# Ledger of designs, part 87: peptides against a protein of PDB entry 5EFW

Target 1, 141 residues: chain A of PDB entry 5EFW
Amino acid sequence: TTLERIEKNFVITDPRLPDNPIIFASDSFLQLTEYSREEILGRNARFLQGPETDRATVRKIRDAIDNQTEVTVQLINYTKSGKKFWNLFHLQPMRDQKGDVQYFIGVQLDGTEHVRDAAEREGVMLIKKTAENIDEAAKEL

## One batch from the design tools (peptide; made by RFdiffusion4, then SolubleMPNN)

Design b1_p22_1_s1 (from b1_p22_1, 12 letters changed)
Fold by OpenDDE base, seed 1:
Structure b1_p22_1_s1 (fold): chain B 141 residues (1-141), chain A 22 residues (1-22)
Amino acid sequence: as target 1 above (141 residues)
Amino acid sequence: TVKDLIEEVRKAVLEKEEERRL
């Protein structure tokens, strides 16, 4: 499976570039967020945040990037039109053969609702599995 | 290819950063 054939909401970012910008976005991610590819490529994903986005949750994401670790959180994000949605988000580093971080993979659960309990656990398993599939497909890069 | 597209984004980001620093 090639990277562009993965029909899930995801982005790839490059922490080696200024401000860890998005370097790839899936078609589904563009549909979810209502942005064009041209509007988001080369930008940090923080443009999805807004007034009701929890700052402590955002700090968890930032800490994971800084520490080169994975994280899974739920946070309020906003579409281009300003529509709020709950984003179950998983982030993990993609490492090269030397073990150095090359990229980050960000996966967003399908849907816009806040999930809890069993539904949250299922969603987490799904987005983590998706991240592994992306990691495997991205080895061609 | 996807690799080529990513490389173009990387170049554009670096060019923009260079312009910002000038």
Scores: peptide ipSAE 0.585, ipTM 0.905, DockQ to the pose 0.771
Fold by OpenDDE base, seed 2:
Structure b1_p22_1_s1 (fold): chain B 141 residues (1-141), chain A 22 residues (1-22)
Amino acid sequence: as target 1 above (141 residues)
Amino acid sequence: TVKDLIEEVRKAVLEKEEERRL
Protein backbone atom coordinates (compact mmCIF):
# COMPACT_ATOMS: atom_id res chain seq x y z
CA THR B 1 0.00 0.00 0.00
CA THR B 2 1.26 3.42 -0.92
CA LEU B 3 1.18 6.29 1.53
CA GLU B 4 -1.44 8.22 -0.38
CA ARG B 5 -3.82 5.29 -0.16
CA ILE B 6 -3.83 5.27 3.62
CA GLU B 7 -7.01 7.12 4.41
CA LYS B 8 -6.08 8.22 7.90
CA ASN B 9 -4.92 11.43 9.52
CA PHE B 10 -1.17 11.39 9.49
CA VAL B 11 2.02 13.22 8.74
CA ILE B 12 5.58 12.21 8.18
CA THR B 13 8.31 14.46 9.50
CA ASP B 14 12.02 14.50 8.87
CA PRO B 15 14.12 14.95 11.99
CA ARG B 16 17.23 15.15 9.86
CA LEU B 17 16.03 18.49 8.54
CA PRO B 18 16.02 21.72 10.51
CA ASP B 19 13.16 21.79 13.02
CA ASN B 20 11.76 18.36 12.10
CA PRO B 21 9.40 19.61 9.40
CA ILE B 22 6.43 17.87 7.90
CA ILE B 23 7.49 16.30 4.64
CA PHE B 24 4.24 14.46 3.92
CA ALA B 25 0.66 14.96 4.99
CA SER B 26 -2.33 12.81 4.22
CA ASP B 27 -5.40 14.27 2.60
CA SER B 28 -7.38 13.47 5.71
CA PHE B 29 -4.93 15.39 7.84
CA LEU B 30 -5.30 18.40 5.60
CA GLN B 31 -9.06 18.14 5.88
CA LEU B 32 -8.91 17.81 9.63
CA THR B 33 -6.63 20.77 10.12
CA GLU B 34 -8.07 22.90 7.31
CA TYR B 35 -4.66 23.63 5.84
CA SER B 36 -3.51 23.20 2.30
CA ARG B 37 -0.59 20.99 1.57
CA GLU B 38 1.50 23.97 0.55
CA GLU B 39 0.81 25.69 3.84
CA ILE B 40 2.20 22.92 5.99
CA LEU B 41 4.87 21.09 4.05
CA GLY B 42 8.28 22.08 5.27
CA ARG B 43 6.95 23.33 8.61
CA ASN B 44 7.12 21.94 12.10
CA ALA B 45 3.73 20.68 13.25
CA ARG B 46 3.70 23.07 16.22
CA PHE B 47 1.46 25.41 14.25
CA LEU B 48 -1.39 23.19 15.38
CA GLN B 49 -0.82 24.26 18.97
CA GLY B 50 -2.56 27.13 20.65
CA PRO B 51 -3.43 28.74 23.96
CA GLU B 52 -5.14 25.72 25.46
CA THR B 53 -2.62 23.20 24.27
CA ASP B 54 -1.08 21.62 27.34
CA ARG B 55 2.60 22.44 27.43
CA ALA B 56 3.46 19.37 29.46
CA THR B 57 1.91 17.20 26.79
CA VAL B 58 3.87 19.04 24.14
CA ARG B 59 6.98 18.36 26.16
CA LYS B 60 6.21 14.65 26.08
CA ILE B 61 6.17 14.84 22.31
CA ARG B 62 9.43 16.74 22.28
CA ASP B 63 11.02 14.24 24.62
CA ALA B 64 9.95 11.38 22.41
CA ILE B 65 11.51 13.05 19.41
CA ASP B 66 14.72 13.78 21.27
CA ASN B 67 14.89 10.26 22.60
CA GLN B 68 13.79 8.74 19.31
CA THR B 69 10.94 6.89 20.97
CA GLU B 70 7.23 6.61 20.46
CA VAL B 71 4.59 8.47 22.42
CA THR B 72 0.83 8.61 22.53
CA VAL B 73 -0.91 11.65 23.95
CA GLN B 74 -4.10 13.63 23.75
CA LEU B 75 -3.79 17.35 23.28
CA ILE B 76 -5.77 20.33 22.13
CA ASN B 77 -4.93 21.37 18.62
CA TYR B 78 -6.33 24.12 16.46
CA THR B 79 -7.45 24.14 12.87
CA LYS B 80 -6.55 26.93 10.51
CA SER B 81 -9.85 28.59 11.33
CA GLY B 82 -9.07 28.40 15.03
CA LYS B 83 -11.36 25.54 15.90
CA LYS B 84 -10.16 23.51 18.84
CA PHE B 85 -10.12 19.76 18.69
CA TRP B 86 -8.83 16.99 20.87
CA ASN B 87 -6.08 15.18 19.08
CA LEU B 88 -5.32 11.64 20.15
CA PHE B 89 -1.88 11.61 18.68
CA HIS B 90 0.63 8.85 18.24
CA LEU B 91 4.19 9.52 17.22
CA GLN B 92 6.81 6.93 16.44
CA PRO B 93 10.14 6.85 14.71
CA MET B 94 10.49 5.24 11.34
CA ARG B 95 13.79 3.49 11.11
CA ASP B 96 15.72 2.47 8.06
CA GLN B 97 17.13 -0.96 7.42
CA LYS B 98 20.13 -0.09 9.53
CA GLY B 99 17.95 0.89 12.46
CA ASP B 100 18.62 4.60 12.19
CA VAL B 101 15.73 7.02 12.54
CA GLN B 102 14.79 8.31 9.15
CA TYR B 103 11.41 9.89 9.81
CA PHE B 104 8.76 10.31 12.42
CA ILE B 105 5.23 9.15 11.78
CA GLY B 106 2.48 11.14 13.43
CA VAL B 107 -1.03 9.73 13.43
CA GLN B 108 -4.15 11.47 14.66
CA LEU B 109 -7.29 9.61 15.61
CA ASP B 110 -10.41 10.27 13.62
CA GLY B 111 -12.72 12.67 15.40
CA THR B 112 -12.26 15.71 17.53
CA GLU B 113 -13.40 14.61 20.96
CA HIS B 114 -11.42 13.67 23.99
CA VAL B 115 -11.57 9.92 24.41
CA ARG B 116 -11.27 7.97 27.62
CA ASP B 117 -11.09 4.48 29.01
CA ALA B 118 -12.03 1.77 26.56
CA ALA B 119 -12.54 4.23 23.74
CA GLU B 120 -9.09 5.64 24.31
CA ARG B 121 -7.53 2.20 24.37
CA GLU B 122 -9.30 1.32 21.17
CA GLY B 123 -8.22 4.57 19.58
CA VAL B 124 -4.65 4.04 20.63
CA MET B 125 -4.64 0.58 19.13
CA LEU B 126 -6.05 1.97 15.93
CA ILE B 127 -3.58 4.79 15.51
CA LYS B 128 -0.68 2.54 16.40
CA LYS B 129 -1.81 0.05 13.81
CA THR B 130 -2.11 2.89 11.34
CA ALA B 131 1.40 4.00 12.17
CA GLU B 132 2.69 0.53 11.43
CA ASN B 133 0.89 0.55 8.11
CA ILE B 134 2.46 3.89 7.29
CA ASP B 135 5.84 2.59 8.32
CA GLU B 136 5.50 -0.30 5.93
CA ALA B 137 4.24 1.90 3.13
CA ALA B 138 7.00 4.43 3.65
CA LYS B 139 9.66 1.77 3.22
CA GLU B 140 8.98 2.06 -0.47
CA LEU B 141 10.34 5.59 -0.47
CA THR A 1 5.18 10.42 -6.89
CA VAL A 2 5.18 10.65 -3.12
CA LYS A 3 8.89 10.06 -3.15
CA ASP A 4 9.41 12.94 -5.52
CA LEU A 5 7.24 15.20 -3.42
CA ILE A 6 9.12 14.38 -0.27
CA GLU A 7 12.41 15.08 -1.97
CA GLU A 8 11.10 18.38 -3.23
CA VAL A 9 10.04 19.36 0.26
CA ARG A 10 13.39 18.38 1.68
CA LYS A 11 15.15 20.40 -0.95
CA ALA A 12 12.97 23.40 -0.31
CA VAL A 13 13.55 23.21 3.42
CA LEU A 14 17.28 23.03 2.98
CA GLU A 15 17.29 25.89 0.53
CA LYS A 16 15.25 28.00 2.90
CA GLU A 17 17.62 27.22 5.72
CA GLU A 18 20.55 28.20 3.56
CA GLU A 19 18.88 31.47 2.70
CA ARG A 20 18.24 32.12 6.36
CA ARG A 21 21.89 31.66 7.16
CA LEU A 22 23.01 34.12 4.48
Scores: peptide ipSAE 0.595, ipTM 0.907, DockQ to the pose 0.818
Fold by OpenDDE base, seed 4:
Structure b1_p22_1_s1 (fold): chain B 141 residues (1-141), chain A 22 residues (1-22)
Amino acid sequence: as target 1 above (141 residues)
Amino acid sequence: TVKDLIEEVRKAVLEKEEERRL
């Protein structure tokens, strides 16, 4: 599948299901987070959050989902082993032909370090482009 | 297929939710 060939950190979630669970995760995402596919499928992505995750940033993500808009944030997330990493994260809705939201696409930058300035801008452009590629690939679903 | 996997996840989520309501 074209979707499976995208070698980036990403998930697809389904807001039409209870608690907007992850319904697809890339292999890279699993490697990044140290979870198995079975451990994360069907769960809300909030399991990546921890003590140092900024609540205001999380609220921005929630607001974007509720408003069916895109958002780009950088926040602390945690791997299964409890390792902290900086997650430059882009979220956007995937819409059907009628314009209704079917899924959300979440893309994480490959790096785990805090990025700033030009590096952040470059990262944002990259993950946004990746999200568009995923959107096109996911139309086959 | 990816489509099949997604459908399986959806089914599992819905079944779990139904069980929680019982």
Scores: peptide ipSAE 0.538, ipTM 0.890, DockQ to the pose 0.832
Fold by OpenDDE base, seed 5:
Structure b1_p22_1_s1 (fold): chain B 141 residues (1-141), chain A 22 residues (1-22)
Amino acid sequence: as target 1 above (141 residues)
Amino acid sequence: TVKDLIEEVRKAVLEKEEERRL
């Protein structure tokens, strides 16, 4: 499918289901996080959080979901093996023809390091553009 | 298809939730 051809780190979640679970994950996302597709589908993405994940940043993500808005943050996440990585993360709602939220699109920048300044700005632009591409591809669903 | 897979995930999530209520 067009969606499967997007070679970026991303997930699609369904806020209309209990606990906003992941309903789709890219192959790159699975590789990044070291999980199989079976292990993560149907689960809330909070399993990526750990001891050093900033709770204030997590709250920003939660608030964006609750308010059905977009947000861009950097936070510590953990792979299945317990490796820490910096996740430059963009989340935005995908809306239907009536303007109602159907899904959330979550995009993670390639790499595991904290980015700043120009590199952060470039990364943000890239993951936002990727989210728009996913939004268009997901219209086929 | 991706669409079919998503529907399977939705079904599984809803079934699990229903089992929790029983």
Scores: peptide ipSAE 0.587, ipTM 0.904, DockQ to the pose 0.825

Design b1_p22_1_s2 (from b1_p22_1, 9 letters changed)
Fold by OpenDDE base, seed 1:
Structure b1_p22_1_s2 (fold): chain B 141 residues (1-141), chain A 22 residues (1-22)
Amino acid sequence: as target 1 above (141 residues)
Amino acid sequence: TVKELIEEVRKKVLEEYEKKLE
């Protein structure tokens, strides 16, 4: 499908289900996080958090979901094997024709490094553009 | 298909949630 052809790290979550679980994950996302599809589908994405994940940043994500707004942050995440990586993360709601939120799109930058300044701006533009592509592709759902 | 997979996930999530409420 068109959605499956997007070769980026991303997930789609469903806020209409209990605890806003992941309902779709790209192959690249699975490779990045070292999880199988069966291990992450149906779960909230918080399993990527760990001891050094900044709780204030996590709260920003939670607030964006609750307020049905977009957010872009950088935070420490952990792979299945426990490897730490910096995640430049963008989240935005996917709305239906009536304007109601159906899903959330979460996009993770390909790299594992903490980025600043021009590199951060470039990364933000990339993941936001990716989110728009996913939004368009997911209209078939 | 992707749509079918998503529907299966949604079904499983709801079933698990219902079991927790019992």
Scores: peptide ipSAE 0.569, ipTM 0.891, DockQ to the pose 0.843
Fold by OpenDDE base, seed 5:
Structure b1_p22_1_s2 (fold): chain B 141 residues (1-141), chain A 22 residues (1-22)
Amino acid sequence: as target 1 above (141 residues)
Amino acid sequence: TVKELIEEVRKKVLEEYEKKLE
């Protein structure tokens, strides 16, 4: 499908289900996080958090979900094996024709390093553009 | 299809929570 052709790190979650679980994960996302598809689908994405994940940043994500808004942050996440990586993360709601939130789209920048300045700005533009592509592709569902 | 896979996940999630309510 068109959605499957997007070769970026991303997930789609369903806030209409209990605990806003992941309902779709890209192959790249699975590779990044070292999880299988079976291990991830149906779970809330909080399993990526760990001891050094900034709680204030997590709260920003939670607030964005609760308020049905977009947010862009950078935070420490952990792979299945426990490796830390910096995640430049963009989240935005996917709305239906009536304007109601149907899903959330979460996009993670390629790489594991903390980015700043021009590199961060470029990364933000990229993941936002990717989110828009996912939004368009998901309309075919 | 992706649509079918998503629906399967949704179904499993809902079934799991329904069982917890029993």
Scores: peptide ipSAE 0.562, ipTM 0.888, DockQ to the pose 0.813
Fold by OpenDDE base, seed 3:
Structure b1_p22_1_s2 (fold): chain B 141 residues (1-141), chain A 22 residues (1-22)
Amino acid sequence: as target 1 above (141 residues)
Amino acid sequence: TVKELIEEVRKKVLEEYEKKLE
């Protein structure tokens, strides 16, 4: 499908299910996080968080979910093997034709380093554009 | 298909949730 052909780090979650679990994960995302698809599907994405993940930033994500809004943050995440990486992360709701939220799209920038200034701005633009592409591709679902 | 996969995930999640409520 068109969705499967998007070669970016992303997941789709379903807030209509208990605990807003991941219902789709890109191959690139699996490679980045070192998890298998079976290990990820049906779970809330919070398993990527760890000791050095900033709780205030996590709260921003939670608030965005609860309020059905978009948010862009940068936070520490952990791979399955325990490797830390900086995740420039964009989250936005996917709405149906009536305007109701059906899914959330989570996009992560390529790379594992903390980005700042111009690089961060450029990264934000990229992941937001990616999210829009995913949104369009997922309309067929 | 992706759609079929998603539906399977949804089904699994809901089944597990129902079991926890029992």
Scores: peptide ipSAE 0.566, ipTM 0.889, DockQ to the pose 0.843
Fold by OpenDDE base, seed 4:
Structure b1_p22_1_s2 (fold): chain B 141 residues (1-141), chain A 22 residues (1-22)
Amino acid sequence: as target 1 above (141 residues)
Amino acid sequence: TVKELIEEVRKKVLEEYEKKLE
């Protein structure tokens, strides 16, 4: 499918289900986080958080979900093996033809390093563009 | 298909949720 051909780190979540679980994850995302597809599908993405994850940043994500808005943040996440990585993360709602939120799209920048300045700006542009591509591809669902 | 996979996930999530409510 067109969605499966997007070779980026991303997930799709369903806010219409209990606890807004992940309903789709790209192969790259699985490789990044070291989880199998079976281990993460149906779960809320909070399992990526750990001791050094900034709670204020997490709140920004939660607020965006609740308010059905987009947000871009950078936060510490953890792989299955417990390795820390910096996650430049963009989240935005995917709306149906009526304008109602159907899914959320979460995109993670390639790489695991903290980014600043021009690199951060470029990364943000990339993950936002990727999110738009996913939004278009997901219309087939 | 991707659509079928997603529907299976949705089904499982709802089933598990219902079990927790029992």
Scores: peptide ipSAE 0.563, ipTM 0.888, DockQ to the pose 0.832

Design b1_p22_1_s3 (from b1_p22_1, 8 letters changed)
Fold by OpenDDE base, seed 5:
Structure b1_p22_1_s3 (fold): chain B 141 residues (1-141), chain A 22 residues (1-22)
Amino acid sequence: as target 1 above (141 residues)
Amino acid sequence: TIKELIEEVREKVLKEYEEKLK
C-alpha cells in the first residue's frame, strides 16, 4: 500500500480507543526501537519513556493530544534493550472530512543524537513533510 | 490489507478493555 511505502520512522495511534494505542508502526520504527510489531501494536507509546525522559516534554505531548493539536519536541527515549536515544519527534492529528480527529501521526527523525540550529530546523522540516505524506496515504484507509 | 490489520488491532484492544471491565 501507499502507507507501507513510506520508509520513515512513524506510528499511527487511535485516540478513539482506550489509552490512545499504536495501531500501525513502520518497519523503520520497529528497527529503531528494537521491538517487534506484536510487542507494540495495541499499546500506548509511553513504553519508550525512561528515567531521563523529561517530564515537561512528555506533558507537552500529552497536552497536544488532549487539545488535538500538533507539536514538535526532542526527548530522550529508550529502546527495548534500554539504550537511550534523542528523539526529534513530530505529532499531528489526522482529521476526517468533517474535521474530526481520527488518528494521530507520530514521526521520529532517523538520527539518535540531539540536534541543534540548522540541523534541527532541517530535521523538523523533514519530519513535518513526512507527516503530511502519511496523512495523505492514510486517507486510503 | 492495512485496513484489515488496523481493524484487528482495534478489535483486540476493545476486547481486552471489555475484559478489564468485568
Scores: peptide ipSAE 0.505, ipTM 0.878, DockQ to the pose 0.824
Fold by OpenDDE base, seed 2:
Structure b1_p22_1_s3 (fold): chain B 141 residues (1-141), chain A 22 residues (1-22)
Amino acid sequence: as target 1 above (141 residues)
Amino acid sequence: TIKELIEEVREKVLKEYEEKLK
């Protein structure tokens, strides 16, 4: 499908389900995080957080979910094996034709390094564009 | 299809949640 062909790190979550679980994960995301699809689907994405994940940043994500808005942050995440990586993360709601939120799209920048300045701006632009592509692709759902 | 897969996940999550509520 069009959605499955998007070769970027992303997940789709369903805020209408208990605890806003992941309902779709891209192959790239699975590769990045070292999890299988079976291990991921149906779970809240918070399992990627760990000791060095900034709590304030996590709160920004939570607030965005609660407020049904978008947010872009960088935070430490952990792979299944416990490897830390910097995640430039963009979250945005996917709305139906009426404007109601159906899903959230979470996009993670390719790579594992903390980015700054021009590189960050470029990365943000990329993941936002990716999110829009996902939004379009997911409309068929 | 992806739509079907997503629906399966939704059903699974709901089922598990309902079981927890019992």
Scores: peptide ipSAE 0.508, ipTM 0.879, DockQ to the pose 0.838
Fold by OpenDDE base, seed 4:
Structure b1_p22_1_s3 (fold): chain B 141 residues (1-141), chain A 22 residues (1-22)
Amino acid sequence: as target 1 above (141 residues)
Amino acid sequence: TIKELIEEVREKVLKEYEEKLK
């Protein structure tokens, strides 16, 4: 499918299910986080958070979900083995033909380093574009 | 298909949720 051909770090979550679980994860995302697909599907993405994850940033993500809006943040996440990485993360709702939120699309920038200034702006542009591509591809669902 | 895979996840989540409510 077109969705499976997108070679980027991303997940799709379902806010219509209990706790907004991940219902799809790209291969790249699995490689980034060091989890298997079986370990991730059906779970809320909060398992990536850890001691140094900024709670205020997490609240921004939660607020965006609750308000059905998009958000872009950088936060510390952890791989399965406990390695810290900076996650430049973009989240946006995917709406159906009626305009109702069907899914959320979460995209993570390639790499694990904290980015600033021009690099951050470029990264944001890239992950937003990727999210739009995923939105279009996921319409087949 | 990917659609079938997603539906399997949905069913799994709902089933586990129902079991927790019992």
Scores: peptide ipSAE 0.499, ipTM 0.875, DockQ to the pose 0.831
Fold by OpenDDE base, seed 3:
Structure b1_p22_1_s3 (fold): chain B 141 residues (1-141), chain A 22 residues (1-22)
Amino acid sequence: as target 1 above (141 residues)
Amino acid sequence: TIKELIEEVREKVLKEYEEKLK
């Protein structure tokens, strides 16, 4: 499908299920995080957080979920092997034709480095555009 | 299809949730 062929780091979660679990993960996301599909499907994405993940930033993500809004943040995440990486992350709701939230789309910028200034702004634009592409591709679900 | 796969995940999650409530 079109969704499966998007070669970006992203997940789709279902807030209508208990604990807003991941229901889809791109191949690139699995490669980046070092998890198998079986290991992460059906789980909340918080397993990527660790000791140096900023809790205030995590709260911003939680607030966005609760308020059904979009948010863009940069935070420390951890691979399965425990490697730290900076995650420039964009989250936005996917709504049906009635305007009701069906899913959330989470997109991560390619790379693992902390980005700043112009590079960050460019990255934000890219992941937001990617999220829109995913939204369009996922409408057939 | 991907739609079917997603539905399978949803069913699994709901089943596990129900089991936890027992």
Scores: peptide ipSAE 0.507, ipTM 0.878, DockQ to the pose 0.839

Design b1_p22_1_s4 (from b1_p22_1, 11 letters changed)
Fold by OpenDDE base, seed 5:
Structure b1_p22_1_s4 (fold): chain B 141 residues (1-141), chain A 22 residues (1-22)
Amino acid sequence: as target 1 above (141 residues)
Amino acid sequence: TVKDLIEEVRKKVLERERERRE
């Protein structure tokens, strides 16, 4: 499986580069966020944040990156046109054979609504499974 | 390829950082 065959909302970032920029973005992600590929690649994903994005949730993401761990949260993000949407987001590190972090995988659930209870659990399982598929596909890089 | 694209992005990012330091 190649990265381009995974039809989900996701990005891959490179923490070994300055400011952990996006180095790959899926077509679905571009559609969701209303950005072009050129506008996205090489940038930190913080451009999705806005006035109503919960800073404590953002801190959880930052902590996960710093600690090289996975995290799953829901937060308000903004499209290029300024539209708010709820993002059920999963982040996990991609490690090499030595166990060193090479990339981070960020997966966003389809949809714009905040999810709860069984729907949230189902969404979490889905985006985690997607992250594993991306991890496997990225071994070809 | 995807690999080539990623490498290009890396190159651009690093070049930008170098220019900022000059």
Scores: peptide ipSAE 0.585, ipTM 0.903, DockQ to the pose 0.763
Fold by OpenDDE base, seed 4:
Structure b1_p22_1_s4 (fold): chain B 141 residues (1-141), chain A 22 residues (1-22)
Amino acid sequence: as target 1 above (141 residues)
Amino acid sequence: TVKDLIEEVRKKVLERERERRE
């Protein structure tokens, strides 16, 4: 499976570039967020945040990036038109053969509602599996 | 290709950063 064939909501960011910008966004992600590819590529993903986005949760994401670890959170994000949605979000580093971080993979669960309990557990498993698929597909980069 | 697109993004980001510092 090639990267473009993964029909899930995800982005790839490059922490080696200034401000860890998005360097790849799936079509589904663009549809979810209502942005064009041109509006997103080269930008930090923080544009999805808004007034009701929990800053402590955002800090968890930042900490994971800084520490080069994975994290899974739910947070309020906003589409281009200003619509709120709950984002079950998984982030993990993509490492090269030497173990150095090359990219970060960000996966967003399908759907826009807050999930709990069994649905949350299922969603977490799904987005983590998706991240692994992306990691494998992105080895061609 | 995806690789080409990513490279284009990298170039744009770096160019913007250069211009910002000038």
Scores: peptide ipSAE 0.593, ipTM 0.905, DockQ to the pose 0.765
Fold by OpenDDE base, seed 1:
Structure b1_p22_1_s4 (fold): chain B 141 residues (1-141), chain A 22 residues (1-22)
Amino acid sequence: as target 1 above (141 residues)
Amino acid sequence: TVKDLIEEVRKKVLERERERRE
């Protein structure tokens, strides 16, 4: 499918299911996080958080979900083996023809370091563009 | 297919919730 051809780190979640679980994950996302597909499908993405993950940043993500809005943040995430990495993360709702939220799209930058200034702006543009591509591809579902 | 996989995940999640409530 066109969705599977997008070679970026991303997940799709379903807010209409209990606890907004991941219903799709890209191969790149699995490689980044060191999890198998079986380990993450049907789970909330909070398993990526750990001791050094900023709680205020997590709250921004939660608020975006609750308010059905988009958000872009940087936060510490952890791989399955416990490796820390900086995640430039973009989240946005995917709406149906009536305008109702059907899914959320979460995109993670390939880089694992904290980015600032021009590098951050470039990364944000990249992950937002990726999210739009995913939104278009997911319409066939 | 991707659509089939998503449907399977949805069914799995909903079934798990039903079992927890029983």
Scores: peptide ipSAE 0.594, ipTM 0.906, DockQ to the pose 0.832
Fold by OpenDDE base, seed 3:
Structure b1_p22_1_s4 (fold): chain B 141 residues (1-141), chain A 22 residues (1-22)
Amino acid sequence: as target 1 above (141 residues)
Amino acid sequence: TVKDLIEEVRKKVLERERERRE
C-alpha cells in the first residue's frame, strides 16, 4: 500500500471513534517512540506526553482538533523508555469529498532536537508537505 | 490491506467501549 511505503514519522487518528485513537502508525513512528504497533493502535496519542510537556502547547493541539483545523507546534515528548525528545509536530484534518473531517494526520519531524529560525521554517515546510502526501495516499481508505 | 487493518482497529476500539459500558 502507498501509505505503508511513506518513510516518515506519522500517525492517522479517527475522531469519529471514542477518544480520537490512532488507527495507523508508520514504522518510523514506532521506531522513534519505541512502541510496538500493538501498543499504539487504538490509543489516543497523549501517551507521548510527560512531566515537561508544556500544557499550553497541548491545549493548542486540542483546540485544533475541536475546531477541525491544522496546527504546528514543538513540544517535549517521551519514548516508551522515558527518553525525552523535542517533537516538531504538525496536525491537519483529512476531509472527504463532501468536506467533512474523516481523519487527522499527525506528522513528526525527523530528529529529536529543538529547532529554531531557518531550521524550524524548513522543518515546518517539510512536515506540511509530508502531511499532504499522506492525505493523498489515505484517500484510498 | 491497510484498509482492512484499520477496520480491525475500529472494531477493536468499539468492542472495548461496549465492554466498558457493560
Scores: peptide ipSAE 0.599, ipTM 0.908, DockQ to the pose 0.833

Design b1_p22_2_s1 (from b1_p22_2, 13 letters changed)
Fold by OpenDDE base, seed 1:
Formats: C-alpha cells, structure tokens, sequence
Structure b1_p22_2_s1 (fold): chain B 141 residues (1-141), chain A 22 residues (1-22)
C-alpha cells in the first residue's frame, strides 16, 4: 500500500478509543523502538517515556491531543532495551470530511543529540511533510 | 482496563488489515 511504502518512523493513534492507543506503526518505528507490533498495538505511546523525559514537554503533547491541535517537540525517549534517544516529534490530527478528528498522526525523527536552529528547522520540515503525506495516504481509511 | 486494552488491540489489528487493502 501507499502507507506501507512510507519509510519513516510514524504511528497512527485513535483518540476515540480509551487512552488514545496506537492502531498502526510503521516498520521503521518498530525497528527504532525495538518493540514488536504485538507489543505496542492498543497501547498509549507513553511507554517510550522514561526517567529523563521532560514532564513539561509531555504535558505539551497531552494538551495538543486534548485540544485537537498539532504540536512539535523534542524529548528523550527509550527503546525496549532502555537505550535513550532524542525524539524530534510531531503530531497532528487527521480529520474527516466534516472536520471531526478521526486519528492522530505521530512522526518521530530520532537522533543522538538535541538539535537547534537550522538542524531543528530542517527536521521539523521533514516530519511535518511526512505527516502530510501520511494524511493523504490514509484519507481512505 | 485490561478488557478495554484487549478490545483496542483487536480494533488495531482490524485497522491494519483495512490498511493493507489500500
């Protein structure tokens, strides 16, 4: 499928289900996080958080979901084995023809360091464009 | 809570199958 060909780290979540669980994960996302699909489907993505994950940043993500808006942040995430990585993360709502939120698209750009300025802008452009491509590919869901 | 999580996982699997049809 067109969606399967998107070789980026992303998930789709369903805010209409309890606790906004992951309903789709790309193969790249599974490889990045070291989880199987069976381990993460139906779960909230907060399992990626750990001791050094900034709680204020997590609150920004929660607020965006609650307000049905997009957000872009950088936060520490953890793989299944406990390896830390910097996640440049973007989420945005996927809306139906009536304008109601159906899903959220979450795109992850992993790195070994926190990025700023030109590198951050480049990463943000990439993950936002990826989210738009996913939105277009998933419009028939 | 566990039952709701199970149901969510089942719906997720159904959704994946739907995506594969695209």
Amino acid sequence: as target 1 above (141 residues)
Amino acid sequence: MEEELRKARERAEEFIEKIKEL
Scores: peptide ipSAE 0.129, ipTM 0.729, DockQ to the pose 0.818
Fold by OpenDDE base, seed 5:
Structure b1_p22_2_s1 (fold): chain B 141 residues (1-141), chain A 22 residues (1-22)
Amino acid sequence: as target 1 above (141 residues)
Amino acid sequence: MEEELRKARERAEEFIEKIKEL
């Protein structure tokens, strides 16, 4: 399918369901996070958070969901085995033709370091473009 | 809460199956 061709770390969540669960995850995302599809479908993505995840950054993500807007942040996430990674994360709403939010698209760029300057700008551009591609593919459903 | 999560998972599975048909 068109969505399956996108070789990036991403999830689709459904804010119309209780607790905004993950309804789709790319194979790359599963590999990154070390979870099976069965383990994460129907769950809120907060299972990636841990002790060193910045709570102010998490609040920015939460606020974006509540306000139905996009956000781009970097935060510490954890794999199933407990490995820390820096997640350059972009989230944006997918809207229908009436402008109502149907889903959220979350795109992750992983790394061992917090990125700055040109590397950050490049990463942000990449994950935003990826989110747009996913948005277009998801509209085919 | 557990029942809501079960329903969410079922809907997610249905969504994935729909995507596979594209």
Scores: peptide ipSAE 0.067, ipTM 0.670, DockQ to the pose 0.783
Fold by OpenDDE base, seed 4:
Structure b1_p22_2_s1 (fold): chain B 141 residues (1-141), chain A 22 residues (1-22)
Amino acid sequence: as target 1 above (141 residues)
Amino acid sequence: MEEELRKARERAEEFIEKIKEL
């Protein structure tokens, strides 16, 4: 499928379900996070958070969901084995033809360090473009 | 909580199956 061809780390979540669970995860996301699809489907993505995850950044994500807006942040996430990584994360709503939010698209760019300046701008451009591609692909449903 | 999670998983599975049909 078109969605399966998107070789990026991403999830689709459903804010219309309790606690905005993950309803789709890319194979790359599973590989990155070291979880099986069964382990994460139906769960809120907060399982990626841990002790060093900045709570203020998490609040920005929550606010974006609540306000049905996009957000781009960098935060510490953890794999299943407890490995830390920097996640350049972009979230945006997927809307229907009426403009109502159906889903959220979350795209993750992993790194060993926090990125700044040109590297950050490049990463942001990449994950935003990826999110748009996912949005277009998912609209085929 | 467990019941809601179960329902969420079921709906997720349905969505995945729809995606596979694309």
Scores: peptide ipSAE 0.162, ipTM 0.741, DockQ to the pose 0.810
Fold by OpenDDE base, seed 3:
Structure b1_p22_2_s1 (fold): chain B 141 residues (1-141), chain A 22 residues (1-22)
Amino acid sequence: as target 1 above (141 residues)
Amino acid sequence: MEEELRKARERAEEFIEKIKEL
């Protein structure tokens, strides 16, 4: 399947289900976060947050979901073992043929530090392009 | 809440199976 072959960190969530659960996760995402597929499917992605995750940034993500818009942020996330990583995160809605939101695509670019300037711009372009590729692969679902 | 979580997991599994058919 084309979607499973995308070697990027991403999830698909379903806002039409209670608490916007993860309905798909890439193998790379599972490797990054140290969770099994069974552990995360049907759950809200907030389990990646922890003590040093900026609450104002989390609110920006929540607002984007509520408003059905895209957002790009950097935030601290945690693996299952408790390891911190900087997540350059892009979220965007997947819309059906009528223009209604069907799913959200979340793409993660991990790093050991907060990225700035040219590195940030490059990362943003990468994760946005990845989200578009996922949208094309999954639009028939 | 457990009932809704169970239903969400079941629907996620169905979605994954549909993706595998592509």
Scores: peptide ipSAE 0.139, ipTM 0.727, DockQ to the pose 0.837

